# Peptides against a protein of PDB entry 5YCA: the designs that were tried, part 44

Target 1, 132 residues: chain A of PDB entry 5YCA
Amino acid sequence: RSLPAERNPLYKDDTLDHTPLIPKCRAQVIEFPDGPATFVRLKCTNPESKVPHFLMRMAKDSSISATSMFRSAFPKATQEEEDLEMRWIRDNLNPIEDKRVAGLWVPPADALALAKDYSMTPFINALLEASS

## One batch from the design tools (peptide; aimed at target 1 Q28 M56 R100)

Design b2_p28_4_s2 (made by RFdiffusion4, then SolubleMPNN; from b2_p28_4, 16 letters changed)
Fold by OpenDDE base, seed 1:
Structure b2_p28_4_s2 (fold): chain B 132 residues (1-132), chain A 28 residues (1-28)
Amino acid sequence: as target 1 above (132 residues)
Amino acid sequence: SLDEQMLEALHVHDDPAKVSELARQRLS
């Protein structure tokens, strides 16, 4: 697969300590027709453009939005590049279909695999370890 | 489904009840 050429400079170092990011996460409850669900979010600001993106986790099963990861990591990606990556995820990982939410969501192990590819491991570790 | 706009609202709003209400409005 081909990832976008330009990556968010926020993710220049994949080896940073993730623990300071844990308390930066926030949990929120959303009521759906089939009951309430808690989401955990982490604000990630591009240091160059100052534009924030938000990473998302479902608290119950720790599913991570791969779509949010991609958009944060590659802010200048084209729609075609995003579509290509989402197809790759469908073909190579284990995305979870949830009609309640948009985007592609993946289990923690797959999220960490993507995090390595996108150089954002500390942020995904923090998101996964945050309380809800 | 909870679309991208509602996901953005989830990120922006601090009040879970408010987010929940917005979600219910979108899904109904």
Scores: peptide ipSAE 0.030, ipTM 0.640, DockQ to the pose 0.314
OpenDDE base, seeds 2, 3, 4, 5: peptide ipSAE 0.027, 0.026, 0.027, 0.027; ipTM 0.626, 0.626, 0.628, 0.633; seeds 4, 5 fail the geometry check

Design b2_p28_4_s3 (made by RFdiffusion4, then SolubleMPNN; from b2_p28_4, 18 letters changed)
Fold by OpenDDE base, seed 3:
Structure b2_p28_4_s3 (fold): chain B 132 residues (1-132), chain A 28 residues (1-28)
Amino acid sequence: as target 1 above (132 residues)
Amino acid sequence: SLDEQMLEALIEKDDPEEVSRLAAERLA
């Protein structure tokens, strides 16, 4: 597959220690018709554009929003590029169906695979290890 | 690697907007 040409400069080094990022994560409880659910989020700001994007985890099963990862990693991606990547994820990984939330969500192992592709490994590790 | 000051500048703390948006856009 082909990923967008330009990547968020925040992710220039995939080998960074993730530990300092853990305290940056925040948990939030959201009420749904079937009960409350806790999410963990990490606010990632593009150092050039200063535009923030939020990496998202469902606390219970540690599912990660692949959509949020893509949008953070590729700030200049077109909608068509996003759609193509989401289709690839749906066809090649193990996305989770959850009517409560928008976007395409994947289990931790898949999230880490995507993180490698997007050069986001430290950020996804931190998000997965953060408390809820 | 990024030092603490650079990390603090690049990664910010709490903002509930994205979680709220994801919840609001749930399937009917």
Scores: peptide ipSAE 0.029, ipTM 0.570, DockQ to the pose 0.088
OpenDDE base, seeds 1, 2, 4, 5: peptide ipSAE 0.027, 0.028, 0.024, 0.027; ipTM 0.623, 0.625, 0.567, 0.575; seeds 2, 4 fail the geometry check

Design b2_p28_4_s4 (made by RFdiffusion4, then SolubleMPNN; from b2_p28_4, 14 letters changed)
Fold by OpenDDE base, seed 5:
Structure b2_p28_4_s4 (fold): chain B 132 residues (1-132), chain A 28 residues (1-28)
Amino acid sequence: as target 1 above (132 residues)
Amino acid sequence: SLDDEMLKALHEDDDPARVSELARQRLA
């Protein structure tokens, strides 16, 4: 697969300590027709464009939105590039279908694999370790 | 640890409605 050439400068160093990011995460309860569900989110702002993105985790099973990861990592990606990556994820990883929420969600191990590819490892580690 | 420049790009959520809208949107 081919990932977009330009990456969010927020993710320039994949080896940084993730622990300072943990207290930046926030939990939120969202009401759905079948009952409430808790999400953990981390607000990540592109330091150049000042555009924020929220990385998202379902608290219950720790599923993470791969779509939000991709959009945060590659701010200049085309829709075709996103579609190609989402197809790759479906073919090579283990995405979870949840009709309550938009985007493609993946289990923690897959999220960390994507994080390595996108240079987002500290951010995903913090998101996974944050309390709900 | 994260450097100061990276930390400045991370914020607390000041508008929970954005997160709620994202989570509530269903797949077409």
Scores: peptide ipSAE 0.027, ipTM 0.581, DockQ to the pose 0.105
OpenDDE base, seeds 1, 2, 3, 4: peptide ipSAE 0.026, 0.022, 0.022, 0.022; ipTM 0.626, 0.562, 0.568, 0.567

Design b2_p28_5 (made by RFdiffusion4)
Pose (drawn by RFdiffusion4):
Structure b2_p28_5 (pose): chain A 132 residues (1-132), chain P 28 residues (1-28)
Amino acid sequence: as target 1 above (132 residues)
Amino acid sequence: SAKEDLEFFFKNLSDADRERAVETMMSE
């Protein structure tokens, strides 16, 4: 499948061990109407533009926001490119919708498949292994 | 940006609850 032409330089090496990234993750409790949910997040900064994005994980089922991954991976992605990729995820992987949080959320195996596609493997590995 | 993304993810919350959720997520 086509993907945005440019990638976040933070992701220039998919093979680095992830041990140092785990302590950079944070667990947070967020209140919703019914009521609290726990997330794990990792702040990822583009080393060139310095623009940060969060990678997001729901602690209950370890679902990963594929939307958050895409937005961190491709700095100049158009809305059309994002729409195309979310459609591809729906058609080829196993996402979930949560009424409470927007975006496409995928199980760990699907998140890792996408991580390989986006060259984000060490970061998703760290997000998945971090304490909740 | 990180804040703008969080606004998107928590858009189903009321304004006050969303502001609180965004601030919580932004905190260290």

Design b2_p28_5_s1 (made by RFdiffusion4, then SolubleMPNN; from b2_p28_5, 17 letters changed)
Fold by OpenDDE base, seed 1:
Structure b2_p28_5_s1 (fold): chain B 132 residues (1-132), chain A 28 residues (1-28)
Amino acid sequence: as target 1 above (132 residues)
Amino acid sequence: SAEDQLREMFSALSPEQRAAAVATLLSD
């Protein structure tokens, strides 16, 4: 597959210690028609553009929004590039379907695989380890 | 924007519930 050429400079070093990021995560209960669900979020700000993105986890099963990861990692990606990557994820990983939330969500192992590809490992580790 | 992305993510919510949720998310 072909990933976008320009990556968010926030993710220049995939080997950083993730533990300082854990307390930066926040949990929130969201009320859906069929009941409440807790989400954990991590605000990630591009150090050059100062544009923030949020990485998102469903607390209960630790599913991670692959869409949010991609958009944070590749802020200048085209819609075609995103669609291509989402198709790749569907074909090669194990995304889940949840009618409550849009985008493509993946289990923790798949999220970490994507994190490696996107150079986001510390951030996804922190998001997964944060309390809800 | 981040707000647009979050609003899209929670498009299944009612407008008021979505607005409240997104506002809290953006408070970080």
Scores: peptide ipSAE 0.538, ipTM 0.916, DockQ to the pose 0.697
OpenDDE base, seeds 2, 3, 4, 5: peptide ipSAE 0.535, 0.529, 0.528, 0.380; ipTM 0.914, 0.913, 0.913, 0.859

Design b2_p28_5_s2 (made by RFdiffusion4, then SolubleMPNN; from b2_p28_5, 13 letters changed)
Fold by OpenDDE base, seed 1:
Structure b2_p28_5_s2 (fold): chain B 132 residues (1-132), chain A 28 residues (1-28)
Amino acid sequence: as target 1 above (132 residues)
Amino acid sequence: SAREQLEEMFSALSPEQREAAVATMLSD
């Protein structure tokens, strides 16, 4: 598949130690009609543009928002490029369906696979290891 | 923006609940 040409410089080094990122994650309980659910977030700021994005995890099953990963990794991506990647994820990975949240969400193993592709491994590791 | 993306993510919430949730997230 073809990923966007320009990647967020925040992710220039996929070998970074993820442990310092763990305390930067934040947990939050959100009340839905069918009950509460906890989400864990990690604020990721592009060091050049200073534009932040949030990586998001559903605490209980550790599903990760692939949409948020993509948008953070590729801030200049077109909608067409995003749509193409989301279709690829649907066809090749195991996204989950949760009507409480929009976007495409994937289980931890798939998130780590995407993280490798997007050079976001430390950030996704931290997000997955953070307490909720 | 971060706000817009979070609001999109939680578009299923009521406007009031969404605003409260997103405001908390943006406080990071």
Scores: peptide ipSAE 0.777, ipTM 0.966, DockQ to the pose 0.681
OpenDDE base, seeds 2, 3, 4, 5: peptide ipSAE 0.775, 0.776, 0.776, 0.775; ipTM 0.965, 0.965, 0.965, 0.965

Design b2_p28_5_s3 (made by RFdiffusion4, then SolubleMPNN; from b2_p28_5, 14 letters changed)
Fold by OpenDDE base, seed 3:
Structure b2_p28_5_s3 (fold): chain B 132 residues (1-132), chain A 28 residues (1-28)
Amino acid sequence: as target 1 above (132 residues)
Amino acid sequence: SAEEQLEEMFSNLSPEQRAAAVATLLSD
């Protein structure tokens, strides 16, 4: 696969300590037609453009939105590049289908694999360790 | 924008439920 050329400068160093990011995460209960579900979010702001993105985790099974990860990591990506990556995820990882939410969601192990590819390991570790 | 991306994520909700959820998400 071919990832976009430009990456969010927020993720320039994949080896940073993730623990300072844990208290920056926030939990929220969202009401769906079939009942409430808790999500954990982490606001990630591009230090150059100042544009924020939210990384999202479903609290119950710790599934993480791969779509949100990709869009945060590659803010200048084309729709074609996103589609290509999402197809790769479907073919190579274990995404889940949850009709309550859009986008492609993956289990923790797959999220960490993507985090390594996107240089987002500290942020995904923090999101996974945060309380709900 | 972040708001548009969150609205897309919760596009399966009713407009009222989506508006409430997104408003809270953006309150950080």
Scores: peptide ipSAE 0.507, ipTM 0.902, DockQ to the pose 0.742
OpenDDE base, seeds 1, 2, 4, 5: peptide ipSAE 0.500, 0.470, 0.500, 0.314; ipTM 0.901, 0.893, 0.900, 0.805

Design b2_p28_5_s4 (made by RFdiffusion4, then SolubleMPNN; from b2_p28_5, 13 letters changed)
Fold by OpenDDE base, seed 4:
Order: structure tokens, then sequence, then C-alpha cells
Structure b2_p28_5_s4 (fold): chain B 132 residues (1-132), chain A 28 residues (1-28)
């Protein structure tokens, strides 16, 4: 597959220690019609454009929003590029379906695989290790 | 924007619930 050419400079070094990012995560209980669910988020700000994106995890099963990962990693990507990547994820990984949330969500192992591809490993590690 | 993306993510919520949830995310 072909990923977008320009990547968020926040992710220029995939080898950084993730532990300082853990306390930056935030947990939140959201009330859905069928009951409450906890989400953990990490605010990621592009150091050049100052535009923020939120990485998101469903606390209970640790599913991660692949859509949010892609949009954070590739802020100048076209909708066509996003659609292509989401189709690739559907065809090659193990996304889950949850009617409570939009976008494509993947289990932890798949999230880490994507993180490697997007150079986001420290951020996804922190998001997965954060308390809920 | 980040706000728009969060609203899209939680589009299944009612407008009131979504607004409250997203406001919290943006403020903390």
Amino acid sequence: as target 1 above (132 residues)
Amino acid sequence: SAEEQLEEMFSALSPEQRAAAVATMLSE
C-alpha cells in the first residue's frame, strides 16, 4: 500500500521512550443509551502547525481508533488516501465493529502494527498503558 | 478540526450528550 508522503513531524522518532506520555492521557466515562463506557485519549499536537489530534482507546477492550491514528500521522492526506488505508486495514487486519463509535477501530496488536507503519509507537504504547 | 473529528467519532450520541462529552475532551 501507499501511505501519504507527508507525516506529522511529531512522529519523526519512533524510538523515543513512551513513559513520559502516559500521564498525559485522560480517561473519561461517556454515557451511551445502553450504558456507560470509558475512553482513554491522548492529545497529540503537531509541533509545526500547532494543530491537535486526539488518539482514542476504548478502555475495556483496548480497541484503538485507526482513523484517529491515520489522521494524526498524515494531516495533509486526502479523503481518497484515507479510504484506501481504511480498506487496507479491513482487508489485512482485524478491525472491530462498535455501533457506539464511528471510524475504524482495531485491537491492540493491530494498533501497534499500524503505529510502526505510521511511526507512532511511543504514543500508542502510552495510550495502551494509561490507566482508565 | 479536533472538535469536528471528535463529534464525528461520537455521532451516535444525542446532540446534547455529544456536545458535553466533546467539551470535556477539549477542556482537559
Scores: peptide ipSAE 0.756, ipTM 0.962, DockQ to the pose 0.740
OpenDDE base, seeds 1, 2, 3, 5: peptide ipSAE 0.756, 0.756, 0.755, 0.755; ipTM 0.962, 0.962, 0.961, 0.962

Design b2_p28_6 (made by RFdiffusion4)
Pose (drawn by RFdiffusion4):
Structure b2_p28_6 (pose): chain A 132 residues (1-132), chain P 28 residues (1-28)
Amino acid sequence: as target 1 above (132 residues)
Amino acid sequence: LDELTEEFSEAVLEGDFEKAEELFEEIQ
């Protein structure tokens, strides 16, 4: 599939061990109407533009926001490119919708498949292994 | 309320929990 032409330089090496990234993750409880949910997040900063994005994980089922991954991976992505990619995820992987939180959320295996596609493997590995 | 709920959901997605708390209080 086509992907946005440019990638976040933070992701120039998919092979680095992820041990140092685990302690950078944070668990956070967020209140909803019914009621609290726990997330794990990792703040990822583009080393060139310094623009940050959060990678998100739901602690209950370890679902990963594929939307957060995409937005972090491709700085100049158009809305059309994002729409195309979310459609591809729906058609080829196993996402879930949660009424409470927007975006496409995928199980760990699907998140890792996308991480390879986006060259984000160490970061998703760290997000998945972090304490909740 | 629907608009605020959508903004709250996006703020949670973006990991902006400060904005998400403000929106949640406004919804309440």

Design b2_p28_6_s1 (made by RFdiffusion4, then SolubleMPNN; from b2_p28_6, 15 letters changed)
Fold by OpenDDE base, seed 1:
Structure b2_p28_6_s1 (fold): chain B 132 residues (1-132), chain A 28 residues (1-28)
Amino acid sequence: as target 1 above (132 residues)
Amino acid sequence: KEALEAEYRQAVLEGDFERAAELYAQLK
């Protein structure tokens, strides 16, 4: 597959220590028609554009939003590029589409695989280790 | 209502919990 050419400079170093990011995560209970669920978010700000994106985890099963990962990693990606990547994820990983929230969500192992591809490993590790 | 539900789902995806809460209140 082909990923977008330009990546968020926030993710220039995939070998960074993730531990300082853990306390930056925030958990919150969100209400849904079928009951409440806790989500954990990590605010990731592009150091050049200053545009923030939140990386998202469902606390209970540790599902991570692949959609949010992609949008944060590739801020200049076209809709077609996003659609292509989401199709790849559907075909090669184990995503879920939750009726409560938008986007594709993947289990921790798949999230870490994507993190490697997107150079986001420290951020996803922190998000997964954060308390809820 | 369908439009509100779609917007709510996007707000949660984006981590905009404040907006999500506001939208959920409208959906009830």
Scores: peptide ipSAE 0.611, ipTM 0.912, DockQ to the pose 0.957
OpenDDE base, seeds 2, 3, 4, 5: peptide ipSAE 0.607, 0.609, 0.607, 0.608; ipTM 0.910, 0.911, 0.910, 0.911

Design b2_p28_6_s2 (made by RFdiffusion4, then SolubleMPNN; from b2_p28_6, 13 letters changed)
Fold by OpenDDE base, seed 5:
Structure b2_p28_6_s2 (fold): chain B 132 residues (1-132), chain A 28 residues (1-28)
Amino acid sequence: as target 1 above (132 residues)
Amino acid sequence: KAALEKEYAEAVLNGDFERAAELYEELK
């Protein structure tokens, strides 16, 4: 498949040690009509533009927001490019569309697959290992 | 309300927990 041409320079090296990123994650209990749920976020700042994006995990089942990953990895992507990738994810992975939150959320294995594609492996590993 | 719910869902997606909290107060 085709991905946006410009990638966040934060993800220039997919082989970096993820452990220093673990303590940078933050857990937060979020209220929903059907009850509270804990989310874990990791702030990822583009070293060039200085624009941050948060990577998101649902603590309970460790679902990762594929949408957040895409937006962080490809900050200059068009909506059409995002839609195209989300369609690909829907067709090729096992996403969950939780009505409580926006975007597509994928299980850890799928998140790591996307991480490889987006060169975000250390960040997703850290997000998955963070306490909640 | 639908608009607020959508914005709330987006706030959570974006990790904007502060905004999410504000929106939740408006929604409840």
Scores: peptide ipSAE 0.620, ipTM 0.912, DockQ to the pose 0.909
OpenDDE base, seeds 1, 2, 3, 4: peptide ipSAE 0.616, 0.616, 0.618, 0.614; ipTM 0.911, 0.911, 0.912, 0.910

Design b2_p28_6_s3 (made by RFdiffusion4, then SolubleMPNN; from b2_p28_6, 12 letters changed)
Fold by OpenDDE base, seed 5:
Structure b2_p28_6_s3 (fold): chain B 132 residues (1-132), chain A 28 residues (1-28)
Amino acid sequence: as target 1 above (132 residues)
Amino acid sequence: SKALEEEYKQAVLEGDFERAKELYEELK
């Protein structure tokens, strides 16, 4: 597959220590029709554009939003490029089905695989290790 | 409202929890 050419400069170094990012994560209980659920978010700000995106984790099963990862990593990607990547994820990884939220969500192992592809490993590690 | 439900789901995806809370109250 092909990924967008321009990547968020926040992710220029995939070898950074993730531990300083852990305390930057925030947990929040969200209300849903079928009951509450806790999410963990990490604010990721593009150092050039100053535009923030939140990386998202479902606390209980540690599912990560692949959609949010992609949008943060590739801020200039077209909708067509996003659609192609999401189809690739459906065909090659193990996304979950959750009607409560939008976007495509994947288990931790798949999230880390995507993180390697997107150069986001420290951020996903921090998000996964954060307390809820 | 289907539109409100979708907007709520998008707010959660984006991590806009304040907006999500507002929308949830409207969906009740």
Scores: peptide ipSAE 0.636, ipTM 0.919, DockQ to the pose 0.913
OpenDDE base, seeds 1, 2, 3, 4: peptide ipSAE 0.635, 0.636, 0.636, 0.633; ipTM 0.919, 0.919, 0.920, 0.918

Design b2_p28_6_s4 (made by RFdiffusion4, then SolubleMPNN; from b2_p28_6, 14 letters changed)
Fold by OpenDDE base, seed 3:
Parts: sequence; structure tokens; C-alpha cells
Structure b2_p28_6_s4 (fold): chain B 132 residues (1-132), chain A 28 residues (1-28)
Amino acid sequence: as target 1 above (132 residues)
Amino acid sequence: KKELEEKYKQAVLEGKFEEAAKLYEELK
């Protein structure tokens, strides 16, 4: 598949130690009509544009937002490019569309596969290891 | 109502917890 040409410079090195990122994650109980659920977020700021994006995890089953990963990794991507990638994820991975929230969410193994593709491995590892 | 619900879902997606909480109260 073809990913957007320009990637967030925050993710220039996929080999960095993830452990310093773990304490930067924050958990929050979110209310939903069918009951509360805990989410964990990691703030990721583009060092050039200074625009932040939050990477998101559902604490209970560790589902990760692929949509947020993509938007953080490829800040100049078009909607069409996002749509193409989300279709690829649907066809090749095991995503869910949770009725409570927007975007496409994937299990931990799929999130790590995407992280490798997007050069986000340290950030996704940290998000997955963070306490809730 | 559906617009408000969508705003809530987007707020959660974007990790805007404070905004999400506010929107949820409005949805009650």
C-alpha cells in the first residue's frame, strides 16, 4: 500500500526506548450511556508544527485508535489518503468500530503492526504498558 | 441530538476528555 509521503518528525526514530513515555500517559474514566469505561491517552506533539494529537487506548481490552495513529503520523494527509488506509486496515487487520466512539480501533497486535508501518513503535508500546 | 452525539464521539476519539464530559452531560 501507499502511505502519505510526509511523516510527523516526532516519529523519525522507531528504535527509541519507549519507557520514558509511559509516565506521560494519562487515564480517565469516560461516561457512556451503557456505562463508564477507562481510556488512556498519550499526547504527541509535532516538534515542528507544535500541533498535538492524542493517541488513544481503551484500557479494558487495550484497543488502540488506528485513526488517531494515522492522523498523528501523517499530519498533511488528505481525507482520501486516510480513507484508503482505513480500508486497508479493514481488509488486512482486525479492526472494530466501537459504537461509543468515532474512528477505527484495532487490537494491540494490530496496533503494533501499524506502529511499525508508521514508525510509532515506542509510542504505542508506551501506551499499551501504561497503567489505568 | 445526533450532531451532539457525533461531537461527543469525536471528542473521545481526539482525547479531549474535558470536552467529552461536558458533551455527555448535555446528552443526558
Scores: peptide ipSAE 0.651, ipTM 0.923, DockQ to the pose 0.918
OpenDDE base, seeds 1, 2, 4, 5: peptide ipSAE 0.650, 0.649, 0.645, 0.650; ipTM 0.922, 0.922, 0.920, 0.922

Design b2_p28_7 (made by RFdiffusion4)
Pose (drawn by RFdiffusion4):
Structure b2_p28_7 (pose): chain A 132 residues (1-132), chain P 28 residues (1-28)
Amino acid sequence: as target 1 above (132 residues)
Amino acid sequence: SQLEEDLEWMFKNLSPEMREEAVEAMLA
């Protein structure tokens, strides 16, 4: 599939061990109407533009926001490119919708498949292994 | 900021007050 032409330089090496990234993750409880949910997040900063994005994980089922991955991976992505990619995820992977949180959320295996596509493997590995 | 906008988008199904608190908690 086509993907945005440019990638976040933070992701120039998909093979680095992820041990140092795990302690950079944070667990956070967020209140919703019914009620609290726990997330794990990793702040990822583009080393050139210095624009940060969070990678998100839901602690209950370890679902990963594919939307958060995409937005972090492709700085100049158009809305059309994002829509195309979310459609591809729905058609080829196994996402879930959560009434409470927007975006496409995928199980760990699907998140890792996308991480290879986006060259984000060490970061998703760290997010998945972090304490909740 | 872009980070804040991403969080507002993610928690858009919350009431305004709850969304503000959730965004702030995530940025903490």

Design b2_p28_7_s1 (made by RFdiffusion4, then SolubleMPNN; from b2_p28_7, 12 letters changed)
Fold by OpenDDE base, seed 1:
Structure b2_p28_7_s1 (fold): chain B 132 residues (1-132), chain A 28 residues (1-28)
Amino acid sequence: as target 1 above (132 residues)
Amino acid sequence: SAEEEQLREMFSALSPEQRERAVATLLA
C-alpha cells in the first residue's frame, strides 16, 4: 500500500506520553433507532492548518473509526489514496460492519496497528483508555 | 465547521433529527 506523503504535523512524535490526552476525551450517549450507544471522541487539531478532526471510539466494543484516523493523519490525501487504504484495511485487518455509523471501524488491536503506521499511537492509546 | 461536517457524514445513516442531535452532542 501507499500512504499519502504528507502527514498532519500533530503526529510528528509517536513516542509522546498519552496520559495528558485522556482527560481531553469525551464520552457521549448517542440515540439510534435500536437504542442508545456511547461514543468516546477526541478532538485533534492540525497545528498548521488549524483544521480539527474527531477521533472516534464506540465505547461498548472499543471499535475505532479508521476512516477518521486516516483523514486526521493525512489532510491532503486524495480519494484514491483513501480508497486504497480502506481496501488494505479490509484485506489485512479485521474491520467490523456497523450500519449505524459510516466509515470503516476496527477493533483496538487493529487501531493500534494503524496508529503505528500513522504515527498516532499516543492519541489512540488515550482514546482507548478514556472512561465511558 | 470541519468537525461538524465530519460528524454529519459519520452519522449519515441516522434520520436528520437524530443526526443533528448526535452532532450537537458530540461537539459539546
Scores: peptide ipSAE 0.747, ipTM 0.958, DockQ to the pose 0.900
OpenDDE base, seeds 2, 3, 4, 5: peptide ipSAE 0.745, 0.745, 0.746, 0.745; ipTM 0.957, 0.957, 0.957, 0.957

Design b2_p28_7_s2 (made by RFdiffusion4, then SolubleMPNN; from b2_p28_7, 11 letters changed)
Fold by OpenDDE base, seed 2:
Structure b2_p28_7_s2 (fold): chain B 132 residues (1-132), chain A 28 residues (1-28)
Amino acid sequence: as target 1 above (132 residues)
Amino acid sequence: SVEEEQLREMFSALSPEQREAAVATMLA
């Protein structure tokens, strides 16, 4: 598959230690009509543009928002490129579409596979290991 | 802000009031 040409410089090194990022994660309880759910978020700011994005995890099943990952990783991606990647994820991984939250969410193993592709491994490791 | 819009999109299935509450909670 073809990923966007330009990647967020925040993710220039996929081999960095993730442990310093763990304390930067925040867990929040969100009230839905059918009850509360806890999310863990990690704010990731592009060091060049200063544009932030949240990486998102549903605490209970550790599902990660692939949409948030893609948008953070590829700040100049077109909608077409995003659509193509989301389709690829649907066809090749095991995503879910939770009715409570928009976007495409993937289990931890799939998130780590995407993280490798997007050079985001430290950030996804931190998000997965953070307390909820 | 960019973060707020991201969160609003994520919580688009909620009612307007619940969505804004969710956004505020996530930003804290």
Scores: peptide ipSAE 0.745, ipTM 0.957, DockQ to the pose 0.925
OpenDDE base, seeds 1, 3, 4, 5: peptide ipSAE 0.745, 0.744, 0.743, 0.745; ipTM 0.957, 0.957, 0.957, 0.957

Design b2_p28_7_s3 (made by RFdiffusion4, then SolubleMPNN; from b2_p28_7, 11 letters changed)
Fold by OpenDDE base, seed 5:
Structure b2_p28_7_s3 (fold): chain B 132 residues (1-132), chain A 28 residues (1-28)
Amino acid sequence: as target 1 above (132 residues)
Amino acid sequence: SELEAQLEDMFSALSPEQRAAAVATMLA
């Protein structure tokens, strides 16, 4: 597959220690018709453009929004590029279906695989280790 | 904002009132 050429400079170093990011995460309970669910979020701001994105995890099964990862990693991606990547994820990884949330959500192992591809490993590790 | 719009899209299954409240908390 082909990923967008320009990546968020926030992710220039995939080898950084993730532990300082853990306390930056925030948990929130959201009430759905079938009951409450907790989400954990990490605010990631592009240091050049100052545009923020939230990386998102469903606390119970640790599913992570691949859509949010992609949008944060590739701020200049076209809708067509996003669509192609989401199709690749459907064909090659194991996204879940949860009617409570939109976008593609993937289990932790798949999230870490994407994190490697997007150079986001410290951020995804922190999101996965944060308390809910 | 663009961020607010993306969060609202993520939680489009909620009622408008619940979605607005949830997103407001995220952005606070």
Scores: peptide ipSAE 0.669, ipTM 0.943, DockQ to the pose 0.762
OpenDDE base, seeds 1, 2, 3, 4: peptide ipSAE 0.665, 0.665, 0.664, 0.666; ipTM 0.942, 0.942, 0.942, 0.942

Design b2_p28_7_s4 (made by RFdiffusion4, then SolubleMPNN; from b2_p28_7, 10 letters changed)
Fold by OpenDDE base, seed 1:
Structure b2_p28_7_s4 (fold): chain B 132 residues (1-132), chain A 28 residues (1-28)
Amino acid sequence: as target 1 above (132 residues)
Amino acid sequence: SELREQLEEMFSALSPEQREAAVDTMLA
């Protein structure tokens, strides 16, 4: 696979301590037709463009939006690049199917694998450890 | 905003009013 050339400078250091990010996460209950579900979000702002993205976790099973990760990591990615990466995830990882949410969602282990590829490890660790 | 649009896409399965409320809370 070919990841986009330019990465969000927010993720320049994959070795940073994730602990300070944990209290920055926010939990929210959303009412779906089949019942409530809690989501945990972490706001990530590109320090150059000042454009924010939310990293998103479903609290119950800790599934994380790979789509959101990709879009945050690669702000100048083309649709073709995103499609290519999502296909790669489908072919190589274990995305879950949840009709309540759009995009591609992956379990924690896969999210951490992607985080390593995208240099987002502290942010995904924080998102996974945050209370809901 | 682009962020709002992306969040609305994520929760496109919700009714319009529930989606708006959910996304408004996220962006508040």
Scores: peptide ipSAE 0.732, ipTM 0.955, DockQ to the pose 0.798
OpenDDE base, seeds 2, 3, 4, 5: peptide ipSAE 0.720, 0.717, 0.731, 0.732; ipTM 0.953, 0.952, 0.955, 0.951

